# Ledger of designs, part 51: peptides against a protein of PDB entry 3J47

Target 1, 121 residues: chain A of PDB entry 3J47
Amino acid sequence: IRLTNQLKSLKGLQSKLKDVVEYLDKVINKELPINHTILGKLQDVFNLLPNLGTPDDDEIDVENHDRINISNNLQKALTVKTNDELMVIYISNLVRSIIAFDDLIENKIQNKKIQEQRVKD

## One batch from the design tools (peptide; made by RFdiffusion4, then SolubleMPNN)

Design b2_p17_8_s3 (from b2_p17_8, 13 letters changed)
Fold by OpenDDE base, seed 3:
Structure b2_p17_8_s3 (fold): chain B 121 residues (1-121), chain A 17 residues (1-17)
Amino acid sequence: as target 1 above (121 residues)
Amino acid sequence: SLLEELKKILDELKKVL
């Protein structure tokens, strides 16, 4: 019973991974429009993959070397894209904070003028 | 104003996100 449930769960995961590959192939072939929300979730999944960091160059079959280079290039591309997205979010939050601070300064100046008028009346 | 330019930048960034 427990082992059968684990095997069923693993087969379910394999089916979902196949659906993701088929989706990416359709996006690459321009059959489907790019969905940035789906791509962001895929980046999160790839960031959780163990970095197949360079095993020392002395023990790698040529086929593993090409797969490691592809994995490292993919990880670099995902890191650059993630940094650019985080930079856009950071700048957006900075601009919002500056606007809110300007509004607070204006409100303080207006409140001071109202108080000065009340003391003269 | 500087504030209006910053608002324009924020609006363009929201279109890319």
Scores: peptide ipSAE 0.020, ipTM 0.528, DockQ to the pose 0.019
Fold by OpenDDE base, seed 5:
Structure b2_p17_8_s3 (fold): chain B 121 residues (1-121), chain A 17 residues (1-17)
Amino acid sequence: as target 1 above (121 residues)
Amino acid sequence: SLLEELKKILDELKKVL
């Protein structure tokens, strides 16, 4: 019973990871727009992942210290890169929102002018 | 105009993305 439930939970996690990969592939292929909430959650998952370069704490070999430092530096570099990418996407969406707001203001001004002309005629 | 400058920034960002 316990082992079967663990296997079922692990299969469920694997399915969810597959759905995330499929989403990322669609975003890379420009089939779907970038979703900041999904990328932020994905970053949270990566930040919660144990350093994939730490062999289990049971072998204190001095050679692992350099591998741990390289893994930590790579993870830090990936985190910084991901933050910079998210910042660029955020700025892009902000700029789009400002443009759309300006277009809305101009549309309202034009509509007001048309109404004022119709009242004078 | 501010709009044209923002459009230029958006177009540059689209090349990086």
Scores: peptide ipSAE 0.023, ipTM 0.553, DockQ to the pose 0.019
Fold by OpenDDE base, seed 2:
Structure b2_p17_8_s3 (fold): chain B 121 residues (1-121), chain A 17 residues (1-17)
Amino acid sequence: as target 1 above (121 residues)
Amino acid sequence: SLLEELKKILDELKKVL
C-alpha cells in the first residue's frame, strides 16, 4: 500500500514535470506569451533545488559534471538578472529621492526670496 | 542569457523524461 502510493505520486510528479517542459518549449518557440508569474514560480522551484554546484565530495561521477555546470550557469544567470532588476528599482528610488530633494531646495530658495522682499518693504 | 540557460535545462529534462 505505501509503496504503491509512492509510485503513484512519483508518476504524478513525472507527468507534471513533462507539462512544465512542454510549456517552456512553447514559450521558447514563441507559441505562447511569457507569463511572468509562472517564470517567477519556476525560479522559486530552481532556488529550492539542491545546489548541484556543490557535490558533496563523495560521488564525482563524470556524468554529473554537465548537470553541475548547467545548474551553476543557471544560478549565475538568475543572480545577474535579479541584480539587474534590483539595480533598476534602486536607480528609480534614487531618482525619486533626488527629485524630492531638488523640490525641497527650490522651495527653500523661493521662501528665502519672499522673506528678503518682505524685509525691504 | 537566462533564456539560453533555461533551454539547456529543458534539454536535460527531456533526456530524463
Scores: peptide ipSAE 0.019, ipTM 0.526, DockQ to the pose 0.080
Fold by OpenDDE base, seed 4:
Structure b2_p17_8_s3 (fold): chain B 121 residues (1-121), chain A 17 residues (1-17)
Amino acid sequence: as target 1 above (121 residues)
Amino acid sequence: SLLEELKKILDELKKVL
């Protein structure tokens, strides 16, 4: 029972990882727009992934060391890239919010001028 | 104006995304 449940959970995780890969492939191919909420959640997953390059101190197989270094370099490169993309998105949203705020101020100033003219007539 | 510069930055960022 316990082993069967672990295998079922692992198969479920594998299916979800496949769905994420298929989503990323569609985004890379420009078939789907970038969803910032999904990118943020992917970054959270990468930040929660144990460093694939901390060997549990007990099995330094030389063949695992190269795979571990490659996996760490890939995880670091993915984390840096996703952080830079999220920073660009954050700045874009901040700039858009500042523009919308300026437009609001200008509209308030114009409305005040129109009211002051109507009170003089 | 500051607004026009910020709008240019936003338009450039939209081309990279």
Scores: peptide ipSAE 0.023, ipTM 0.553, DockQ to the pose 0.019

Design b2_p17_8_s4 (from b2_p17_8, 14 letters changed)
Fold by OpenDDE base, seed 1:
Structure b2_p17_8_s4 (fold): chain B 121 residues (1-121), chain A 17 residues (1-17)
Amino acid sequence: as target 1 above (121 residues)
Amino acid sequence: NLLKQLKQILDQLKQVL
């Protein structure tokens, strides 16, 4: 019973990981727009990933040490890369909003000047 | 001046992403 439930949970996780890969491939191919909420949730998942390659404390075979280090370095590299990408997109959206706000202020100032001229004539 | 520089940075960032 316990083993069958673990296998069912693992198959469910594998299906969800496949859906994430297919989503990322579509985003890379520019078929879908970048969804920052999805990327933020992926970052949360990568931050919660157990170190893929810590053997449970019962099998320290010296041959696994290189696989552990590669996986930990990959996890850190993915977390840093995803954080930097999200930060760049956040800054890009912030700057776009500031520019659009400045253009709106300038348009309001120009419209006010035109109205003040029409009242003097 | 600042807004023009910020727009240039945005256009460069869009080429790298």
Scores: peptide ipSAE 0.018, ipTM 0.532, DockQ to the pose 0.020
Fold by OpenDDE base, seed 3:
Structure b2_p17_8_s4 (fold): chain B 121 residues (1-121), chain A 17 residues (1-17)
Amino acid sequence: as target 1 above (121 residues)
Amino acid sequence: NLLKQLKQILDQLKQVL
């Protein structure tokens, strides 16, 4: 029973991985529009993959060199995209903090005016 | 003026995310 359920789950994962590859091929061929939410989720999956780049420089068979170059190019592309996304989040949080600080200054000015009126009455 | 520009940047950034 346990082994049969694990084999069924693995076959289900293999089917889903094939559907993801077919989706990426359709996007590359411009048959489907780019969905940024799907690409973000794929990036999260790729960031959870073990580093497919760096067997020590001393054991690289020539057939592995093309796979290592593809992996290093993929990791570099994912790092650039992650840095751009983090920069957008950082700027968004900075802008929110400046707005909240301006609202705090205005509230302090209003409270001071109310106190100055109460001392004159 | 500054707050209006900062809000516009924030709204543009939310459309890209």
Scores: peptide ipSAE 0.018, ipTM 0.517, DockQ to the pose 0.020
Fold by OpenDDE base, seed 4:
Structure b2_p17_8_s4 (fold): chain B 121 residues (1-121), chain A 17 residues (1-17)
Amino acid sequence: as target 1 above (121 residues)
Amino acid sequence: NLLKQLKQILDQLKQVL
């Protein structure tokens, strides 16, 4: 019973991972627009994944060392790319906030000039 | 001038995103 439930849970996880890969492939192929909320949740999942490069010190088979190096390089590449994407989003939001502030100041200056004209007439 | 340049940068960033 316990082993059958673990195997069923693992098959369910494998199906969900396949759906994520298919989504990423569609985004890479520009068939779907980038959804930043999905990308952020995917990042949270990757950050919550145990470091695919820390084998518990008890399974150093020489065949796993190349897989560990590949997984660490993949995690580093994903972390760098996601940091660059977050930086671009942050700068875009900052610039938008500065523009909205400038528009607010200009609108206040114009409203003040209109009020000063109405008090002179 | 500066605001127009910042808007152009923002519009370019929106095309890359």
Scores: peptide ipSAE 0.018, ipTM 0.532, DockQ to the pose 0.019
Fold by OpenDDE base, seed 2:
Structure b2_p17_8_s4 (fold): chain B 121 residues (1-121), chain A 17 residues (1-17)
Amino acid sequence: as target 1 above (121 residues)
Amino acid sequence: NLLKQLKQILDQLKQVL
């Protein structure tokens, strides 16, 4: 019973993984629009995978070198993509803060001019 | 680039499962 349930769960995971590969192929081929919500969920799944780019220091078999390079390239690409997204958010918040500060300065200058006029009348 | 790398890892995971 337990082994049959594990095999059924593994087959279900394999099917879902195939559907995700087929989705990514359709997106790469421009057959489907990029869904950022699906891409974000895929990033979350990859961030939950053990770092295939840290060899646990106990099995340097020569077959791991290509897998390590692909994992390291993904981790770098995820880091660059996350940095670019954070940079856009940071710049957007900085611009909003500058505009709000400029509006505050202009409002203070206008209020000062109105006060100076009221003291001359 | 990122989508191609995501695909490559998913294809590798599919080969192990």
Scores: peptide ipSAE 0.017, ipTM 0.436, DockQ to the pose 0.152

## One batch from the design tools (peptide; made by RFdiffusion4, then SolubleMPNN)

Design b2_p18_1_s1 (from b2_p18_1, 11 letters changed)
Fold by OpenDDE base, seed 5:
Structure b2_p18_1_s1 (fold): chain B 121 residues (1-121), chain A 18 residues (1-18)
Amino acid sequence: as target 1 above (121 residues)
Amino acid sequence: SEKEKLISELQKLLDQFQ
């Protein structure tokens, strides 16, 4: 029972990872547009992953220090990239909001003019 | 005219982020 449940969980994880890889391949090949939400969630996953470069703490070899520095640099780079993506989303939404607001104002002005003409007729 | 110019510039800016 316990072993079967572990195998089932691992198979589920494998399937999810496959879906992520397939998505990334499609994005790289420009078959799908970049979805910042998906990429952001993927970056969150990588940020939660233990440093794949930390061998067990038991052997403090100089190579481990370099790997830790590389992993820290990667994590920092992922965080910066996430922040930049969030900034792009924010600016895009801000611009869309301004355009929509302007369109709303113009529509209201036009509707008012139409109503005023109807009252004069 | 100035409003239309502003909208056009904002749309161009939006296109850079999409």
Scores: peptide ipSAE 0.033, ipTM 0.662, DockQ to the pose 0.013
Fold by OpenDDE base, seed 4:
Structure b2_p18_1_s1 (fold): chain B 121 residues (1-121), chain A 18 residues (1-18)
Amino acid sequence: as target 1 above (121 residues)
Amino acid sequence: SEKEKLISELQKLLDQFQ
């Protein structure tokens, strides 16, 4: 029972990964438009994966070196893309914060002017 | 206004990263 459930879960995961690959192939072939929300979620998944490219010192099978290099290149590419997207979000939030502070300063200046006018009247 | 000028410059800066 337990092994059967584990096998079923793994088959389900395999099917889901296949669907992701098929989606990405369609995007690469320009059959579907790029959906940034889907790509963002996919990046989050990859960021949660352990560094697939640290060869544990014990499994230096020479034949796996090419696969490890491909995995490392993919992880690096995803990290760079994530950093660029986060940078844009950070700058956008910074700009919004600066505008909000400017509005706050203006409001304080106006309130001070109103108070000074009340003292003169 | 000076505020509008500031917003415009900040938007231009933001557009450089998009």
Scores: peptide ipSAE 0.034, ipTM 0.659, DockQ to the pose 0.012
Fold by OpenDDE base, seed 1:
Structure b2_p18_1_s1 (fold): chain B 121 residues (1-121), chain A 18 residues (1-18)
Amino acid sequence: as target 1 above (121 residues)
Amino acid sequence: SEKEKLISELQKLLDQFQ
């Protein structure tokens, strides 16, 4: 029973990971828009991931130092890359928001001027 | 004019990220 439940949970996780990969592929291929919230959550996942290159703690083989370094470097690289991507997305959204806000302000100013002219007339 | 220039620069910046 316990083993079966663990296996079921792992299969569920595997399915979810597959879905994430498929999502990322679609984003990379520009089939889906970039969602910063999803990417942020993915970053959190990467930050929580154990060293993907650490073989199970049981194989303390001397060759582990290079593997550990590679794993740590990969994790760090992924984190940095994700941060940079999120930064770009954030700036892009900020710019869009500023432009939209400016347009709104200008429209309001114009409408006010039109109303003032109508009252004078 | 300055406002429009700023918007243009911001749009250009946005385009660099797309």
Scores: peptide ipSAE 0.032, ipTM 0.640, DockQ to the pose 0.013
Fold by OpenDDE base, seed 3:
Structure b2_p18_1_s1 (fold): chain B 121 residues (1-121), chain A 18 residues (1-18)
Amino acid sequence: as target 1 above (121 residues)
Amino acid sequence: SEKEKLISELQKLLDQFQ
């Protein structure tokens, strides 16, 4: 029973990963617009993965040096891209917050004017 | 107003990222 449930869960995870790959392919091919929220979450997943490119300092096998460099370059590129996407999300949220705050201020001013008029009547 | 102009520009910026 426990082993069967674990296998089922792993198969489910594999299916979800396949869906993510398919989504990314569609975005790369410009079939779907870029969704920064989805990309941000995907980047979070990559950041949780162990550094596939940091060999433990001790076993620098010379033959893997090229693979290590490629992995490090890829990770660096992903990190830079992640920072840019996070910046976009941050700016977007900031703008939304400013607009909402402005609307709140205007509403309070209007309500105050209405109350003052009611007191004069 | 200058305020309305600012809000419009900010909204335009937001729309570029959606």
Scores: peptide ipSAE 0.034, ipTM 0.664, DockQ to the pose 0.013

Design b2_p18_1_s2 (from b2_p18_1, 8 letters changed)
Fold by OpenDDE base, seed 3:
Structure b2_p18_1_s2 (fold): chain B 121 residues (1-121), chain A 18 residues (1-18)
Amino acid sequence: as target 1 above (121 residues)
Amino acid sequence: SSREELIKELQELLDKFN
């Protein structure tokens, strides 16, 4: 029972990963618009992966060196792209926060005016 | 007012990124 549940969970995870790959392919092919939120979450996943590219200095097999260089270049490319995308998300959230804060201030001012008028009546 | 203009600018910026 426990082993069967673990296998089922792993198969589920594999299916979800496939869905992510298919999504990325559609975005690359311009079949779907870029969703910055999805890309940001995907980047978080990659950032949680161990650095596939830090060999401990001692066991650089030549075949591993190419994989490491590719991994490091990919991680660097992802990091640069990530910074640009995160900047867009950050600015968007900042703008939303400023608008919401302004609305809150205006509401408080109006409520104060209403209360002052009630005291005068 | 200057406030409404600011809100408009911010909304335009938001729309550019969404």
Scores: peptide ipSAE 0.029, ipTM 0.651, DockQ to the pose 0.013; fails the geometry check
Fold by OpenDDE base, seed 4:
Structure b2_p18_1_s2 (fold): chain B 121 residues (1-121), chain A 18 residues (1-18)
Amino acid sequence: as target 1 above (121 residues)
Amino acid sequence: SSREELIKELQELLDKFN
């Protein structure tokens, strides 16, 4: 029973991964438009994956070298894209913070002027 | 005003990143 449930769960995960691959193939072939929200979520998933490029000490088989290189290249490409996106978000937040701070200063200046007028009257 | 022009420039910059 427990082993059967684990196998069923693994088959379910395999099916979901296949659906993701089919989606990406359709995007690459321009059959579907690029959805940045979906791509962002996929990047989050890949960022949570353990580094698949660490050779488990036990399988120093020469055939794994090509798979490890492909995994490392994919991880590097995802890291570069994530860093660029984070930079854009950081600059956007910085600009919003500057605008908000300027509005706060102006509000304080106006409040001070109102208080000074009340003291003169 | 100089302040309004600065806010406009910052908003235009923000729009380039969005």
Scores: peptide ipSAE 0.031, ipTM 0.660, DockQ to the pose 0.011
Fold by OpenDDE base, seed 1:
Structure b2_p18_1_s2 (fold): chain B 121 residues (1-121), chain A 18 residues (1-18)
Amino acid sequence: as target 1 above (121 residues)
Amino acid sequence: SSREELIKELQELLDKFN
């Protein structure tokens, strides 16, 4: 019973992974628009995955070298993309902060002018 | 005028990221 349930769960996961691959292929082929929310969640999943390409195992199979290179390239690509996204978010927040600060300065200047007029009256 | 122009440019920059 437990083994059957585990196998069913793994088959379910495999099916979902296949659906994700098919979705990504459609996005790459521009058949579907890029959904940044979906891509962000996929990146989160990959960031939670252990390094599938750390050769802790001494089995230098030639097939492992290609897998290691693919894994390293994927991790590097994800890191670069994450850094670019964080930079965009940072700049956006900085711009919002500058606008808010400018509004605050203008409000303080106006309040000071109103107070100075009240003292002269 | 200069302040309004700066705010406009900053808002346009923000809109490019959204």
Scores: peptide ipSAE 0.037, ipTM 0.685, DockQ to the pose 0.011
Fold by OpenDDE base, seed 5:
Structure b2_p18_1_s2 (fold): chain B 121 residues (1-121), chain A 18 residues (1-18)
Amino acid sequence: as target 1 above (121 residues)
Amino acid sequence: SSREELIKELQELLDKFN
């Protein structure tokens, strides 16, 4: 019973990880738009990964300290990378919004000019 | 012309990030 539950939980985790990888591959390949909510949640998951390997504070073996430092450096690197990616996406969306807003303004100006010309005719 | 130039610059910027 306990072993079967652990296997089910592990299979469930494996399936979820596979779905995440497939999503990321589609985003990298530009097949899907970037979803900030998914990336934010993924960042949260990665931010929790270093805590999965913390041995209980009672056995500070020197090897564990090196693993903790490597894990912290990896975590920091992943956080920085994710933040940079999110920043790029944010800037891209901001630029798109500015272009769309400018197009909207121009369309309104043109429509107004057309309407004014129709009233004069 | 200035507006069109701005749009082009913004599009070029967008293309660098996409």
Scores: peptide ipSAE 0.033, ipTM 0.667, DockQ to the pose 0.013

Design b2_p18_1_s3 (from b2_p18_1, 7 letters changed)
Fold by OpenDDE base, seed 4:
Structure b2_p18_1_s3 (fold): chain B 121 residues (1-121), chain A 18 residues (1-18)
Amino acid sequence: as target 1 above (121 residues)
Amino acid sequence: EEKEKLIKELQELLDKFK
């Protein structure tokens, strides 16, 4: 149930991102007027994206190949950042689990020593 | 002693990632 809901939410997000790309392409092709309210919300979304480098304002004018490279660099940088964050969380949880395991072993050793002393008295 | 040192080093490592 939880995983299916997450997958449905992610598919819904993917559809909305596709609709945004299609809207932007229509605006660039001058098929639709620039809606400043949509542009403002899109800017808010981009400001919430991890800062993936400012493409220098000079790369906006070269052919459909650079948009694919920017999208691939964005997707790669999101994947790398997510992998690094997951790695840090994984290492932190692993270290915490090792400490908690050693504390459990030490508590068991101490309890065993206390039982062995009580059998000798 | 050696175990307490290792736990301390692991805790200091954990604190660098927080």
Scores: peptide ipSAE 0.030, ipTM 0.610, DockQ to the pose 0.009
Fold by OpenDDE base, seed 3:
Structure b2_p18_1_s3 (fold): chain B 121 residues (1-121), chain A 18 residues (1-18)
Amino acid sequence: as target 1 above (121 residues)
Amino acid sequence: EEKEKLIKELQELLDKFK
């Protein structure tokens, strides 16, 4: 149920993003007038996106390499962030497993001591 | 003792990432 709702929401977001791209292409082709209210909201969305691929330093050149480089730099940045988040989750689970193992060893030692006392009385 | 110290250091490291 939760995963199906997340997938439905993501598909709905993908459809809306496609509609925005189709709108922008029509505006670029001068088929539609620029709506400043839509453009302002789109700028707000881009400003809320984590910086999707500024390489440090100075190459304004070439009208077809930037979309592929932005996509690859975004994929790389999202992959690095995801790997760091997965590393934290892995360390968390490792620590919890070590604690649970230590508690199990201590409980086993205590149970052995109690049994040895009962055999002496 | 040494394991409890390691557990504490790992827990303190984990708490820096939250």
Scores: peptide ipSAE 0.030, ipTM 0.608, DockQ to the pose 0.010
Fold by OpenDDE base, seed 1:
Structure b2_p18_1_s3 (fold): chain B 121 residues (1-121), chain A 18 residues (1-18)
Amino acid sequence: as target 1 above (121 residues)
Amino acid sequence: EEKEKLIKELQELLDKFK
């Protein structure tokens, strides 16, 4: 019973991982629009993955070294891409804040001029 | 004038990131 439930859960995870790969392939091929919410959740999953790049030193099959390098390269590539996307969002918000600040300054200058006119009348 | 130019340049920059 316990082993059968673990195997069922693992098969369910494998199916979901295939659906994620198929989704990513469709996005790469431009068959589907990039959904930033899905991409962000995938990044969260990759950041929560146990560091697949530390094999505990007791199972060095040469086949694991290539898979570990691919996983580490994928995690690094996703981290770099995420950092660049966050930098673009940060700059956009900074620009918007500067515009809103200039509008606030201009409104304060106009209000001061109106008050100075009312004191002269 | 110079402020309107700066606002326009900042808006054009913002629109490149949308």
Scores: peptide ipSAE 0.029, ipTM 0.612, DockQ to the pose 0.011
Fold by OpenDDE base, seed 5:
Structure b2_p18_1_s3 (fold): chain B 121 residues (1-121), chain A 18 residues (1-18)
Amino acid sequence: as target 1 above (121 residues)
Amino acid sequence: EEKEKLIKELQELLDKFK
């Protein structure tokens, strides 16, 4: 019973990972537009994965050196991409804050003009 | 006028990131 449930859960995870790979292949092939929300969640998953490119200090086989370099390059690429996305979000929030501040100034100027008109009538 | 133009340019920039 317990082993069957663990195997069912693992098969469910494997299916979801396959769906993610198929989605990424469609995005790479330009069949689907890039969804930033899906990419952000995938980055969160990769940032929660243990570093797949640190051999525990006891298994430096030369055959893993290419896998280590690929994993380190992938982790670096994910970190750079995460930083670029955070910068885009930061700029977007800054622009929104400037617009909201401008709208507040304009509303204050309009309210002042309305008050000055009411004092003249 | 120039201020309204700047707000429109900033809004258009924001909409490119949505």
Scores: peptide ipSAE 0.031, ipTM 0.619, DockQ to the pose 0.012

